# Peptides against a protein of PDB entry 4A54, part 42

Target 1, 94 residues: chain A of PDB entry 4A54
Amino acid sequence: MSVADFYGSNVEVLLNNDSKARGVITNFDSSNSILQLRLANDSTKSIVTKDIKDLRILPKNEIMPKNGTKSPSTNSTKLKSAETYSSKNKWSMD

## One batch from the design tools (peptide; made by RFdiffusion4, then SolubleMPNN)

Design b2_p17_1_s1 (from b2_p17_1, 5 letters changed)
Fold by OpenDDE base, seed 3:
Structure b2_p17_1_s1 (fold): chain B 94 residues (1-94), chain A 17 residues (1-17)
Amino acid sequence: as target 1 above (94 residues)
Amino acid sequence: LEKLTEELKKALEEILK
């Protein structure tokens, strides 16, 4: 499985400084180890992967404000319906 | 870890190794 398989996924990232970022994965730069997120305000945030303490995939049903930009129909490989998101969004790296 | 999160982390780790 590659990082590209998660492009278009909504994620919440917990950084080492305990700050949080939430957005859609738009790109991963393997050369520089940078994860790129599109935020709710349509800005882009670049995160160095070494600064990531934890991350979670957000359920599709969370209405991220559809900024009406046509989600490019990236062939969503049916990532099988993530099983019932147990509401316990406990940050676990295990 | 949510399975998908785990897979994402694994994918990241594989690229970063």
Scores: peptide ipSAE 0.159, ipTM 0.722, DockQ to the pose 0.451; fails the geometry check
Fold by OpenDDE base, seed 4:
Structure b2_p17_1_s1 (fold): chain B 94 residues (1-94), chain A 17 residues (1-17)
Amino acid sequence: as target 1 above (94 residues)
Amino acid sequence: LEKLTEELKKALEEILK
């Protein structure tokens, strides 16, 4: 199973420094071991996987924290907003 | 949800081997 199978999943990442990030998985760079998230404000965050202490998949009904104004989602863009991307990609909450 | 979380962790672990 590849990490790409989870693209579109909404996750909360707990880092080793006890900071948290919430976003949709949009990419994984295997060469650099970097997980990319699309955040609620439609920005992207790159996280080195070795810095991840814990990761959980968020229920669909959970509200993501907003750190800024969410930009409009663009359907033509591969990296859509967290909300739009989550609704587009079919994934199970098992 | 728990299963999927574990599979995600497993997938990450597999890629990072």
Scores: peptide ipSAE 0.163, ipTM 0.727, DockQ to the pose 0.639; fails the geometry check
Fold by OpenDDE base, seed 1:
Structure b2_p17_1_s1 (fold): chain B 94 residues (1-94), chain A 17 residues (1-17)
Amino acid sequence: as target 1 above (94 residues)
Amino acid sequence: LEKLTEELKKALEEILK
């Protein structure tokens, strides 16, 4: 499985400094280990993956960036709909 | 972890090895 399979997904990232970022995954730079998010204000944030403490996929009914790409189609057996996440605790690593 | 979140993390980990 590749990170590209999640391009267009809306995510919330918790960083090691306890700050949070929300956005749509637009790119992953494998050479530099940088995840790029498009934020709600249409700006782009680059996050070093080493600084990521945790992440979660946001439900489709949550606020999305205006110019974000559509979430990947549910046709992939590996991509579950946002509805399946309701039973999980926020930031649960289990 | 949520299923999709877990898979995303795994994908990241695999690339970062």
Scores: peptide ipSAE 0.163, ipTM 0.726, DockQ to the pose 0.442; fails the geometry check
Fold by OpenDDE base, seed 2:
Structure b2_p17_1_s1 (fold): chain B 94 residues (1-94), chain A 17 residues (1-17)
Amino acid sequence: as target 1 above (94 residues)
Amino acid sequence: LEKLTEELKKALEEILK
């Protein structure tokens, strides 16, 4: 399974410094181990994976507007590795 | 969600090995 299977997923990242970032996974740089998130303000945040303390997937129904536009995470695109997840109720937290 | 989160973590771990 690759990280790319989760592109478009809305996630919350807890960093080692106890700060949090929320965004849509847009890219992963395997060479540098950098996870890229698009934030609500349409900016991109690059996070070194070693700085990640924890990560969770947010509910599919969570709205993360970006500059008045619909977040990619709200798209109905089925994730390759999340077929069973996509088949669940949109309110499911599993 | 928890399962998916764990799979994501696992995928990250696999890439970082």
Scores: peptide ipSAE 0.163, ipTM 0.725, DockQ to the pose 0.558; fails the geometry check

Design b2_p17_1_s2 (from b2_p17_1, 7 letters changed)
Fold by OpenDDE base, seed 1:
Structure b2_p17_1_s2 (fold): chain B 94 residues (1-94), chain A 17 residues (1-17)
Amino acid sequence: as target 1 above (94 residues)
Amino acid sequence: LEEKTKELKEALEKILK
């Protein structure tokens, strides 16, 4: 599998600094190892892959706060407002 | 989604090596 196979997927990324980002995978720069996420406000966040501590793909039908926008890949998934936050919450795998 | 998440992680790890 390649990273490109996951374009359009909603993901939550935990960074090494314990901050989190949520967005849709829009691109991966293999030359620089940079993952690009489209955030809820349609801005783009670039993440260096080596700075990723963990990540998970979000379910298509996940109910997110109303302040989000619909995912480009699904009609049922909304993203939270574009923000990076620190959290130590454990993730469940689907 | 657990399997897909695993596959994505593996795909990212392969590029870093």
Scores: peptide ipSAE 0.588, ipTM 0.899, DockQ to the pose 0.733; fails the geometry check
Fold by OpenDDE base, seed 3:
Structure b2_p17_1_s2 (fold): chain B 94 residues (1-94), chain A 17 residues (1-17)
Amino acid sequence: as target 1 above (94 residues)
Amino acid sequence: LEEKTKELKEALEKILK
């Protein structure tokens, strides 16, 4: 089995410096032994394989915590539709 | 998933040798 067989898998990578990275495997550079992960913020992280202490494949359903991009609270400015009461002056022409 | 994780680790180890 090759690393390419795992493209699209969500993984958690533990690095030798005890830092962790989570992302989807998008590419592997065999010439340089570099694993590429797409992170939750859509950025790409390149990891040298020799720096990997441990890794695990995550379930597909684990919603990568979308870094809560503050959905701009669309202040739904409730456009108070000022209902301009158009007083229909019915001018009855006698 | 544990088995697949093992397979991925083995695949990476083969490249490092």
Scores: peptide ipSAE 0.611, ipTM 0.901, DockQ to the pose 0.613
Fold by OpenDDE base, seed 2:
Structure b2_p17_1_s2 (fold): chain B 94 residues (1-94), chain A 17 residues (1-17)
Amino acid sequence: as target 1 above (94 residues)
Amino acid sequence: LEEKTKELKEALEKILK
């Protein structure tokens, strides 16, 4: 199994600095070990793999939060499931 | 999703070796 087999998957990435990123895996640069995520705002975030503390694949129907926000929507849209993923200290894996 | 996550982690670990 290669990283390319997971292109299009929604992931949450926990970085070594305890920041989080959520996005769709769009590319992986094997030469530089850089994982590229497309974020909710359609921007691309490049993450050096060595900076990843942990990651998990998210359900397909989960709405991705905008860059810089832990919650998918600041608005009271009860996306209960999406909000739950960002608030948990322990990552639930399906 | 847990199994898929594990597979992804393993794939990344192979590259870091």
Scores: peptide ipSAE 0.593, ipTM 0.899, DockQ to the pose 0.675; fails the geometry check
Fold by OpenDDE base, seed 4:
Structure b2_p17_1_s2 (fold): chain B 94 residues (1-94), chain A 17 residues (1-17)
Amino acid sequence: as target 1 above (94 residues)
Amino acid sequence: LEEKTKELKEALEKILK
């Protein structure tokens, strides 16, 4: 599996400084190890993966970021739609 | 979701190695 396979997933990220971020995975820069999240306010947060203490994919019944923000992508990275993720079973516990 | 979370973590770890 690649990180790109999880584009569109809503995640909660716990950082090493104990702060948390919630957002949809929109891009991953492998060269710089930067994970990009679209936040609830449609802004983008860049997270250095080395700063991640823990991560979890959120269920669909939790608050999700708004749609409508153009997702950044690298030339070599396939982007998976957040809408596609949202179309999955609401009760799925994958 | 737990399995998918694990897979995502593994995917990130592969790049960081």
Scores: peptide ipSAE 0.577, ipTM 0.898, DockQ to the pose 0.614; fails the geometry check

Design b2_p17_1_s3 (from b2_p17_1 with E4K E6K E15I E17K)
Fold by OpenDDE base, seed 5:
Structure b2_p17_1_s3 (fold): chain B 94 residues (1-94), chain A 17 residues (1-17)
Amino acid sequence: as target 1 above (94 residues)
Amino acid sequence: LEEKTKELKKAIEEILK
């Protein structure tokens, strides 16, 4: 199977620098090994896969904190949070 | 979801090979 099979999935990514990102997988650039996440503010975060320490797929019913601004999520994004997700949040796997 | 996560990790790993 391919990463494309997971497009649309909500994921939490833990990076090697202990930062975290949450978003919907929108694309994977295999040439550059870059995972793209759409964040709650509709921006896109590009993550180099070599920098990924761990990741997990989140349940649909989970309210996901967003990266970046603390503005409310729009209807265009399944990520709903009024706060920015930070590395201070405890890492856990479902 | 854990199983799906494993599959995703595997898919990423395969690309990195």
Scores: peptide ipSAE 0.594, ipTM 0.901, DockQ to the pose 0.722
Fold by OpenDDE base, seed 1:
Structure b2_p17_1_s3 (fold): chain B 94 residues (1-94), chain A 17 residues (1-17)
Amino acid sequence: as target 1 above (94 residues)
Amino acid sequence: LEEKTKELKKAIEEILK
């Protein structure tokens, strides 16, 4: 399975500096090992995979703060504004 | 979603090798 199979998925990425980013996977640069996320404000964040401590795919029906926008991939998932978080979240089973 | 997450992690790790 390739990373491309997950394009359009909402993910939460935990970085080595304990910051978190949430967004939709839009691209993966295999040459440079960079994961690209589209954030709630439609900006793009590039993440070096070596800086990723952990990540999870967010549920389609996850309720997020009203300040977010709807996910391009789902009608039910909203993203938070372009902010980094340090708090730990529970992960959904699949 | 945990299984899918594992698959995504694997996919990323494979490219890093």
Scores: peptide ipSAE 0.588, ipTM 0.901, DockQ to the pose 0.736; fails the geometry check
Fold by OpenDDE base, seed 2:
Structure b2_p17_1_s3 (fold): chain B 94 residues (1-94), chain A 17 residues (1-17)
Amino acid sequence: as target 1 above (94 residues)
Amino acid sequence: LEEKTKELKKAIEEILK
């Protein structure tokens, strides 16, 4: 299975600097090992995979970016695309 | 979703090799 099989998935990424990003996987640059996320504000964030400490796929009912998603998007929901990670955060996975 | 997450992690790991 390739990263491309997960295009359109909404993910939360924990970085080595303890920051977090949330967005939809839109592209993966295998040559440079860069994961591209479409954020809630419709901007694109490029993440070097070596900087990823952890990640999880979010459920479909989570807030999605307005553009670049395969899942239903909500215009009424405001979400911060980048946050400071808390060590107390426990991720739920299905 | 946990299984899918594992698969995604594996896919990324394979590229990093």
Scores: peptide ipSAE 0.585, ipTM 0.900, DockQ to the pose 0.657; fails the geometry check
Fold by OpenDDE base, seed 4:
Structure b2_p17_1_s3 (fold): chain B 94 residues (1-94), chain A 17 residues (1-17)
Amino acid sequence: as target 1 above (94 residues)
Amino acid sequence: LEEKTKELKKAIEEILK
C-alpha cells in the first residue's frame, strides 16, 4: 500500500515540536519525504515526515478543509494524483 | 480509522527505510 492510497484523507498531524496540523493529504514527495496537506484556509502545508510524532485519520464529522483547492505537487513525486475528500465514494471508518 | 491510520504509517515507513 502506498501513501497515494490515502490522498483525500483528512488527518491530524502531531509534530515533534508539539504543534498540530489538520488537513487533507494531497501529495507525498517520496524523494524529499515531504507530506503535503491542504488546510482549512485552502493553503498548503508541507511537512517533513521525520518531524511527525503522531498521525491519525479523522472521521467524516470533523471539520474539513474547503474543497476545490488545487494543491501544488513536487516534481519528484511519483505517486498517483490526489482525490478530494468530497469526491471519495469509499470512506472507511475503521 | 485506527487500522487505516496504521496502514498509512506503514506506507510512509516503507518509503523512509
Scores: peptide ipSAE 0.572, ipTM 0.899, DockQ to the pose 0.570; fails the geometry check

Design b2_p17_1_s4 (from b2_p17_1, 9 letters changed)
Fold by OpenDDE base, seed 3:
Structure b2_p17_1_s4 (fold): chain B 94 residues (1-94), chain A 17 residues (1-17)
Amino acid sequence: as target 1 above (94 residues)
Amino acid sequence: LEKLTKELKEALNKILS
């Protein structure tokens, strides 16, 4: 299986510095060992694979929050602090 | 998704080795 088989997959990447990145795999540069992710804001992030501590594939239905739709300013309910979904890696099988 | 994640990790490791 090739990395290219996973193009279009939504992934969460944990980096060695404990930062996280989420995005869709758009490209992999094997010569430079760079994984490219398209982020929710439509920007591209290049990640050197040696800096990756861990990664997981996210379900397709997780609507990447498209930043752009002005959902009407319903009341500033405090975005509850992104519950660090310490989602138990319920790595369901598929 | 766990299986797919494992396969992705394996694919990356094969290229980086």
Scores: peptide ipSAE 0.541, ipTM 0.885, DockQ to the pose 0.660; fails the geometry check
Fold by OpenDDE base, seed 2:
Structure b2_p17_1_s4 (fold): chain B 94 residues (1-94), chain A 17 residues (1-17)
Amino acid sequence: as target 1 above (94 residues)
Amino acid sequence: LEKLTKELKEALNKILS
């Protein structure tokens, strides 16, 4: 498996400084070891992978509210996770 | 999700190694 297989996944990243970031994986720069996340405010955060203490994939139904936009808990589209990786539905994914 | 998380971690570890 490659990191690219997880593009579109919603993740929570715990950094070494104990701060957290939540976002959708949009890119991975292998040359610089940078994981790129799209955040709730639609900005992009670049995270150096060596600064990552832990991470987890969030459920597809987990709400990541966007700033200034409708919450995915409403009639707006929910964020999808790992759909490029697995053919399993959101309830069958582990 | 736990399995997928593990696989993602493994993928990251492989590329960083």
Scores: peptide ipSAE 0.524, ipTM 0.886, DockQ to the pose 0.620; fails the geometry check
Fold by OpenDDE base, seed 1:
Structure b2_p17_1_s4 (fold): chain B 94 residues (1-94), chain A 17 residues (1-17)
Amino acid sequence: as target 1 above (94 residues)
Amino acid sequence: LEKLTKELKEALNKILS
């Protein structure tokens, strides 16, 4: 699977400094190894993956940030595909 | 969700390795 398959997923990220970030995966920059999250306040947080200690996907029923502005860098198709993937696996979301 | 989390972790690790 690709990280892109998880775009639109709500995740909690535990960082190496023991801080937590919660948001929707909007992008992954493979060149810089940066995971981008949209937070509940519609701001964007960029996280260097090496700083990630742990992560988990959160249930859809949890408060998700409003689908704000589609990040211009994420082709709407990718977001749709991720949503489609999420929808297809809705019953298999374990 | 645990399975999906695992898959996401694996996907990240694969790209970063």
Scores: peptide ipSAE 0.522, ipTM 0.884, DockQ to the pose 0.587; fails the geometry check
Fold by OpenDDE base, seed 5:
Structure b2_p17_1_s4 (fold): chain B 94 residues (1-94), chain A 17 residues (1-17)
Amino acid sequence: as target 1 above (94 residues)
Amino acid sequence: LEKLTKELKEALNKILS
């Protein structure tokens, strides 16, 4: 699998500085190792992958935080759905 | 979602290695 298979997925990223970002994966720059997230305000945040401490895919029903705010720690709920998180409709929710 | 998260992490690690 490639990172591109996850384009369109909503993710929460925990950075090494303990800040969090939430957004939809729109691109991955392999040359610079940069993950791009579209935020709730339609702006784009670029994250250097080496700065990522952890990440998780979020269900579609979770609200994305607005730009400029740190994402609060939320309890992860496992949802079973046939919905896909891929922009190409390749993958079902797990 | 847990499985997908794991696969995403694996995909990132493969590119960065």
Scores: peptide ipSAE 0.515, ipTM 0.884, DockQ to the pose 0.543; fails the geometry check

Design b2_p17_2_s1 (from b2_p17_2, 8 letters changed)
Fold by OpenDDE base, seed 5:
Structure b2_p17_2_s1 (fold): chain B 94 residues (1-94), chain A 17 residues (1-17)
Amino acid sequence: as target 1 above (94 residues)
Amino acid sequence: EVVELKLDLETGEIYFK
Protein backbone atom coordinates (compact mmCIF):
# COMPACT_ATOMS: atom_id res chain seq x y z
CA MET B 1 0.00 0.00 0.00
CA SER B 2 1.13 3.58 -0.57
CA VAL B 3 1.38 6.68 1.59
CA ALA B 4 -1.45 8.14 -0.49
CA ASP B 5 -3.82 5.62 1.10
CA PHE B 6 -3.35 7.54 4.35
CA TYR B 7 -3.78 11.10 3.11
CA GLY B 8 -5.92 12.96 5.61
CA SER B 9 -5.01 10.59 8.44
CA ASN B 10 -3.65 11.89 11.72
CA VAL B 11 -0.26 10.34 12.40
CA GLU B 12 2.60 10.34 14.85
CA VAL B 13 6.09 10.05 13.40
CA LEU B 14 9.05 8.96 15.50
CA LEU B 15 12.31 10.21 14.03
CA ASN B 16 15.77 8.68 14.29
CA ASN B 17 16.82 11.49 16.61
CA ASP B 18 14.01 10.35 19.00
CA SER B 19 11.93 13.47 18.34
CA LYS B 20 8.24 13.13 17.50
CA ALA B 21 5.98 14.92 15.05
CA ARG B 22 2.18 14.79 14.93
CA GLY B 23 0.01 15.92 12.08
CA VAL B 24 -2.18 15.08 9.13
CA ILE B 25 -0.55 13.51 6.09
CA THR B 26 -1.04 15.95 3.23
CA ASN B 27 1.50 14.80 0.67
CA PHE B 28 4.34 12.43 -0.11
CA ASP B 29 7.06 13.33 -2.57
CA SER B 30 8.37 10.00 -3.81
CA SER B 31 11.07 11.61 -5.93
CA ASN B 32 12.67 13.32 -2.96
CA SER B 33 11.41 10.89 -0.29
CA ILE B 34 9.68 13.62 1.71
CA LEU B 35 6.57 13.16 3.87
CA GLN B 36 4.53 16.32 4.47
CA LEU B 37 2.46 16.82 7.61
CA ARG B 38 0.01 19.57 8.42
CA LEU B 39 0.51 20.46 12.07
CA ALA B 40 -2.06 21.68 14.62
CA ASN B 41 -1.11 25.31 13.93
CA ASP B 42 -1.82 24.81 10.20
CA SER B 43 1.87 24.96 9.35
CA THR B 44 3.50 22.29 7.19
CA LYS B 45 6.39 20.11 8.28
CA SER B 46 8.47 18.21 5.75
CA ILE B 47 10.15 15.03 6.94
CA VAL B 48 12.76 13.10 4.98
CA THR B 49 11.78 9.43 5.04
CA LYS B 50 15.32 8.30 5.87
CA ASP B 51 14.89 10.10 9.21
CA ILE B 52 11.72 8.14 10.11
CA LYS B 53 12.11 5.38 12.69
CA ASP B 54 8.41 4.60 13.20
CA LEU B 55 5.01 5.81 12.01
CA ARG B 56 1.58 5.22 13.53
CA ILE B 57 -1.96 6.21 12.57
CA LEU B 58 -3.80 7.82 15.45
CA PRO B 59 -7.46 6.99 16.07
CA LYS B 60 -9.95 9.84 15.61
CA ASN B 61 -11.56 9.43 19.03
CA GLU B 62 -8.55 8.69 21.14
CA ILE B 63 -8.15 11.50 23.61
CA MET B 64 -4.53 10.67 24.21
CA PRO B 65 -4.16 11.10 27.99
CA LYS B 66 -0.92 12.97 27.60
CA ASN B 67 -1.32 16.52 28.91
CA GLY B 68 -2.27 19.47 26.68
CA THR B 69 -1.67 18.40 23.11
CA LYS B 70 -5.01 19.33 21.57
CA SER B 71 -5.72 16.71 18.98
CA PRO B 72 -6.22 18.79 15.87
CA SER B 73 -9.98 18.99 15.98
CA THR B 74 -11.11 18.72 12.36
CA ASN B 75 -12.57 22.16 12.74
CA SER B 76 -12.31 23.22 9.11
CA THR B 77 -10.76 26.53 9.91
CA LYS B 78 -11.40 28.22 6.58
CA LEU B 79 -7.95 29.16 5.48
CA LYS B 80 -8.97 32.70 4.70
CA SER B 81 -6.85 33.36 1.67
CA ALA B 82 -4.65 36.20 2.83
CA GLU B 83 -5.94 38.80 0.42
CA THR B 84 -2.72 40.60 -0.36
CA TYR B 85 -4.02 44.09 0.30
CA SER B 86 -1.78 45.90 -2.13
CA SER B 87 -1.69 49.09 -0.11
CA LYS B 88 -1.25 51.57 -2.95
CA ASN B 89 1.28 53.83 -1.30
CA LYS B 90 0.08 57.06 -2.92
CA TRP B 91 3.30 58.95 -2.54
CA SER B 92 1.86 62.45 -3.01
CA MET B 93 4.84 64.50 -3.97
CA ASP B 94 3.94 67.59 -3.03
CA GLU A 1 -7.22 1.80 17.64
CA VAL A 2 -3.64 2.82 16.86
CA VAL A 3 -2.25 1.35 13.66
CA GLU A 4 1.50 0.81 13.50
CA LEU A 5 3.13 1.19 10.11
CA LYS A 6 6.44 0.38 8.52
CA LEU A 7 7.83 2.45 5.68
CA ASP A 8 10.00 0.92 3.00
CA LEU A 9 12.62 3.62 2.60
CA GLU A 10 13.62 2.40 -0.84
CA THR A 11 10.19 2.22 -2.47
CA GLY A 12 8.10 4.47 -0.21
CA GLU A 13 5.65 1.62 0.30
CA ILE A 14 3.86 1.36 3.64
CA TYR A 15 3.09 -1.88 5.47
CA PHE A 16 1.09 -2.70 8.55
CA LYS A 17 3.15 -4.07 11.43
Scores: peptide ipSAE 0.209, ipTM 0.794, DockQ to the pose 0.632
Fold by OpenDDE base, seed 2:
Structure b2_p17_2_s1 (fold): chain B 94 residues (1-94), chain A 17 residues (1-17)
Amino acid sequence: as target 1 above (94 residues)
Amino acid sequence: EVVELKLDLETGEIYFK
């Protein structure tokens, strides 16, 4: 599968500095290794993938953290059933 | 359900954990 298959999905990204970012995947630039998220405040956050420690797709029913009631719009397809692939990551996940 | 992923930084391929 590719990152593009998850465009519109809500994700939580754990960074190497142990901070977290939550948002909707809007783009992935493989050439520059940049993942783009739309945040709850409708701003865009660009994350260099080398700074990512872990990434997970959030369930559709999970409420996005926000001080107010506004959440980013989602346009995600249903996640496929569990598939296992041999990892070729250049970054380590615990 | 939460799905944990791994990312191939060169190809953009996604792997399930």
Scores: peptide ipSAE 0.207, ipTM 0.786, DockQ to the pose 0.595
Fold by OpenDDE base, seed 1:
Structure b2_p17_2_s1 (fold): chain B 94 residues (1-94), chain A 17 residues (1-17)
Amino acid sequence: as target 1 above (94 residues)
Amino acid sequence: EVVELKLDLETGEIYFK
């Protein structure tokens, strides 16, 4: 699995300093190890992956108040388990 | 349901916890 598989997903990131950030994954720079989140106020937060202690996908039922324009709807699928993810990402090379 | 993930800091790969 790659970070790109979770673009558009709501996540909570726990940092090594025990602070938390919640937002939608918008980008990941593997070269610089930077995860970008769009926050509820429509601002962008860049997080160095080395500072990440834990990451979790938030359920769609969890309300995250958004200020201003809502983030564009994505075709992201709610991840419930490894099985669900696997089924979603099955593809044929033929 | 909340899904907890682990990020591989070297490869950028994500795993279920």
Scores: peptide ipSAE 0.206, ipTM 0.791, DockQ to the pose 0.627
Fold by OpenDDE base, seed 3:
Structure b2_p17_2_s1 (fold): chain B 94 residues (1-94), chain A 17 residues (1-17)
Amino acid sequence: as target 1 above (94 residues)
Amino acid sequence: EVVELKLDLETGEIYFK
């Protein structure tokens, strides 16, 4: 398999210095051995492959935490189920 | 599912661990 097979995939890269980078694979420069990632802030990070210890593909559904966006506390507004009081309208037909 | 890969640093080929 080639790196190109994973273009557009979310990945986590473990570097030799034990730091981690997360992003989408946008390009691989084979001539210079450089992997390019688009980060959550839309910036691009270039990583020299010699500095890569491990690489893993993340699940598609894993929302990359945008660095600065406060996870909107989904206030689960408990939609209080409005108990629809069905008033039995007894329609007496005379 | 998380897939772990090994990169061949010389060729750029990727292998499953």
Scores: peptide ipSAE 0.212, ipTM 0.796, DockQ to the pose 0.750

Design b2_p17_2_s2 (from b2_p17_2, 7 letters changed)
Fold by OpenDDE base, seed 2:
Parts: structure tokens; C-alpha cells; sequence
Structure b2_p17_2_s2 (fold): chain B 94 residues (1-94), chain A 17 residues (1-17)
């Protein structure tokens, strides 16, 4: 598997200095061995892979401390259920 | 569920632990 298979996943990176970084994988530069994370504050952090001790994918339900950016209220456009207009063709067979 | 991964530092390949 490649890092690209996990783009968009929330991860926790344990660095060699025992510090941790959490974010969404947005890119991996294989030429330079750099993993890019989008952090909770919408900033981008670049991590050199040589500095990574461990990597784990966080479960979707793990509450990353969302900085309270208001999720844009997705206007639930009520998908109008296609009323199947049952046109009763009254074929009056006189 | 937490998934632990190993990274090949040379190739960037990811493995499940």
C-alpha cells in the first residue's frame, strides 16, 4: 500500500522526538520523503519521513479537537421525492 | 478502531502492523 491510499484520512504521527502531530494526510512527496498534514487550525505541516517513529490512522469517530469552525450549515435541500404522477389514463372503453 | 501503520522511509510504502 502507498501513502496515497490514505489521503484524506485522519492520522496521528509520532515523531522521533516523541512529539505528536495530528491531521489529515493531504500529500506525500516521495522524492523528498515529506508527508503533508492539514492540522485542526487549517495550517499545513510538512513532516520529513525520517523523523517519523510511528503512524496510526484515527477512527472516524475520534473527536479530533475541532477548532470550532462552524461547519457550513448544509441547507438540507429537501430532495423533493419525485412524486410519481400516476397519470390515471382513464381509457374509457365505450 | 485505531490502525497502526509502518512506513518504509525509503519508498514511502505503508504497511499494516
Amino acid sequence: as target 1 above (94 residues)
Amino acid sequence: EVVDLSLDLETGEIYFK
Scores: peptide ipSAE 0.204, ipTM 0.791, DockQ to the pose 0.809
Fold by OpenDDE base, seed 3:
Structure b2_p17_2_s2 (fold): chain B 94 residues (1-94), chain A 17 residues (1-17)
Amino acid sequence: as target 1 above (94 residues)
Amino acid sequence: EVVDLSLDLETGEIYFK
């Protein structure tokens, strides 16, 4: 298999210095041994393959943690289920 | 599912671990 088979995939790259990079594989330059990742901020990071210790493909459904978006604390306001009092409208026919 | 890969640095070939 080639790196090209994984273009568009989310990956985590473990570097030799034990740092990690996460992004989408956009390109691989075999001539220069450079892997290109699109990061969560839409910037591009170039990684020299010799600096890569490990590579893993992330599942499609993992929401890339957008670094900066404070997950709005969804205050789960427990919508108290308004008990709909079904008023039995007694329709008296005359 | 997480898939661990090895990259051949010379050829660019990818292998499953």
Scores: peptide ipSAE 0.202, ipTM 0.791, DockQ to the pose 0.748
Fold by OpenDDE base, seed 5:
Structure b2_p17_2_s2 (fold): chain B 94 residues (1-94), chain A 17 residues (1-17)
Amino acid sequence: as target 1 above (94 residues)
Amino acid sequence: EVVDLSLDLETGEIYFK
């Protein structure tokens, strides 16, 4: 089976230095042996395969552990719907 | 379900553990 069979899958990569990376597999460069992951913040991380100790596919329902990077609280600034105040120009015929 | 994989670094093949 090839890495391409797992494109779009959410994975956890354990590196030889015991660090972990989590993301969606977006690409594999076979020539340079580089695995690319899209992270939760939409950034891309490139990992050299020689640095990979283990890889696992995460279940779709598994809430990607929020790396304590505060999901930017999208302060949904409620864009106050600009109430189109139809200023009825009351043309006062005075 | 979590699926553990092994990577063949020489061939780039992925194997299920």
Scores: peptide ipSAE 0.199, ipTM 0.789, DockQ to the pose 0.670
Fold by OpenDDE base, seed 1:
Structure b2_p17_2_s2 (fold): chain B 94 residues (1-94), chain A 17 residues (1-17)
Amino acid sequence: as target 1 above (94 residues)
Amino acid sequence: EVVDLSLDLETGEIYFK
């Protein structure tokens, strides 16, 4: 499965510095290893993949924080059935 | 439902976790 399969999906990214970014995946630049998110304020954030610790897809019904503008349309991609591991802590790095 | 994912930093491949 590729990042492109999640274009338009609302995600939360946990960075290596333990900060979080939330937005819609708009692009992934494989050549430069950059993930682009559209944020709630319609700005774009570019994240170098090496700075990403973990990411999660947010449900369609989750309200994206509105900051001065309408939240970007979140269209959840039909995901393949994911096996959930109950033994793993959320945001654990393997 | 929230789905936790892992990213292959080299290939951009996504894995479920």
Scores: peptide ipSAE 0.197, ipTM 0.789, DockQ to the pose 0.568

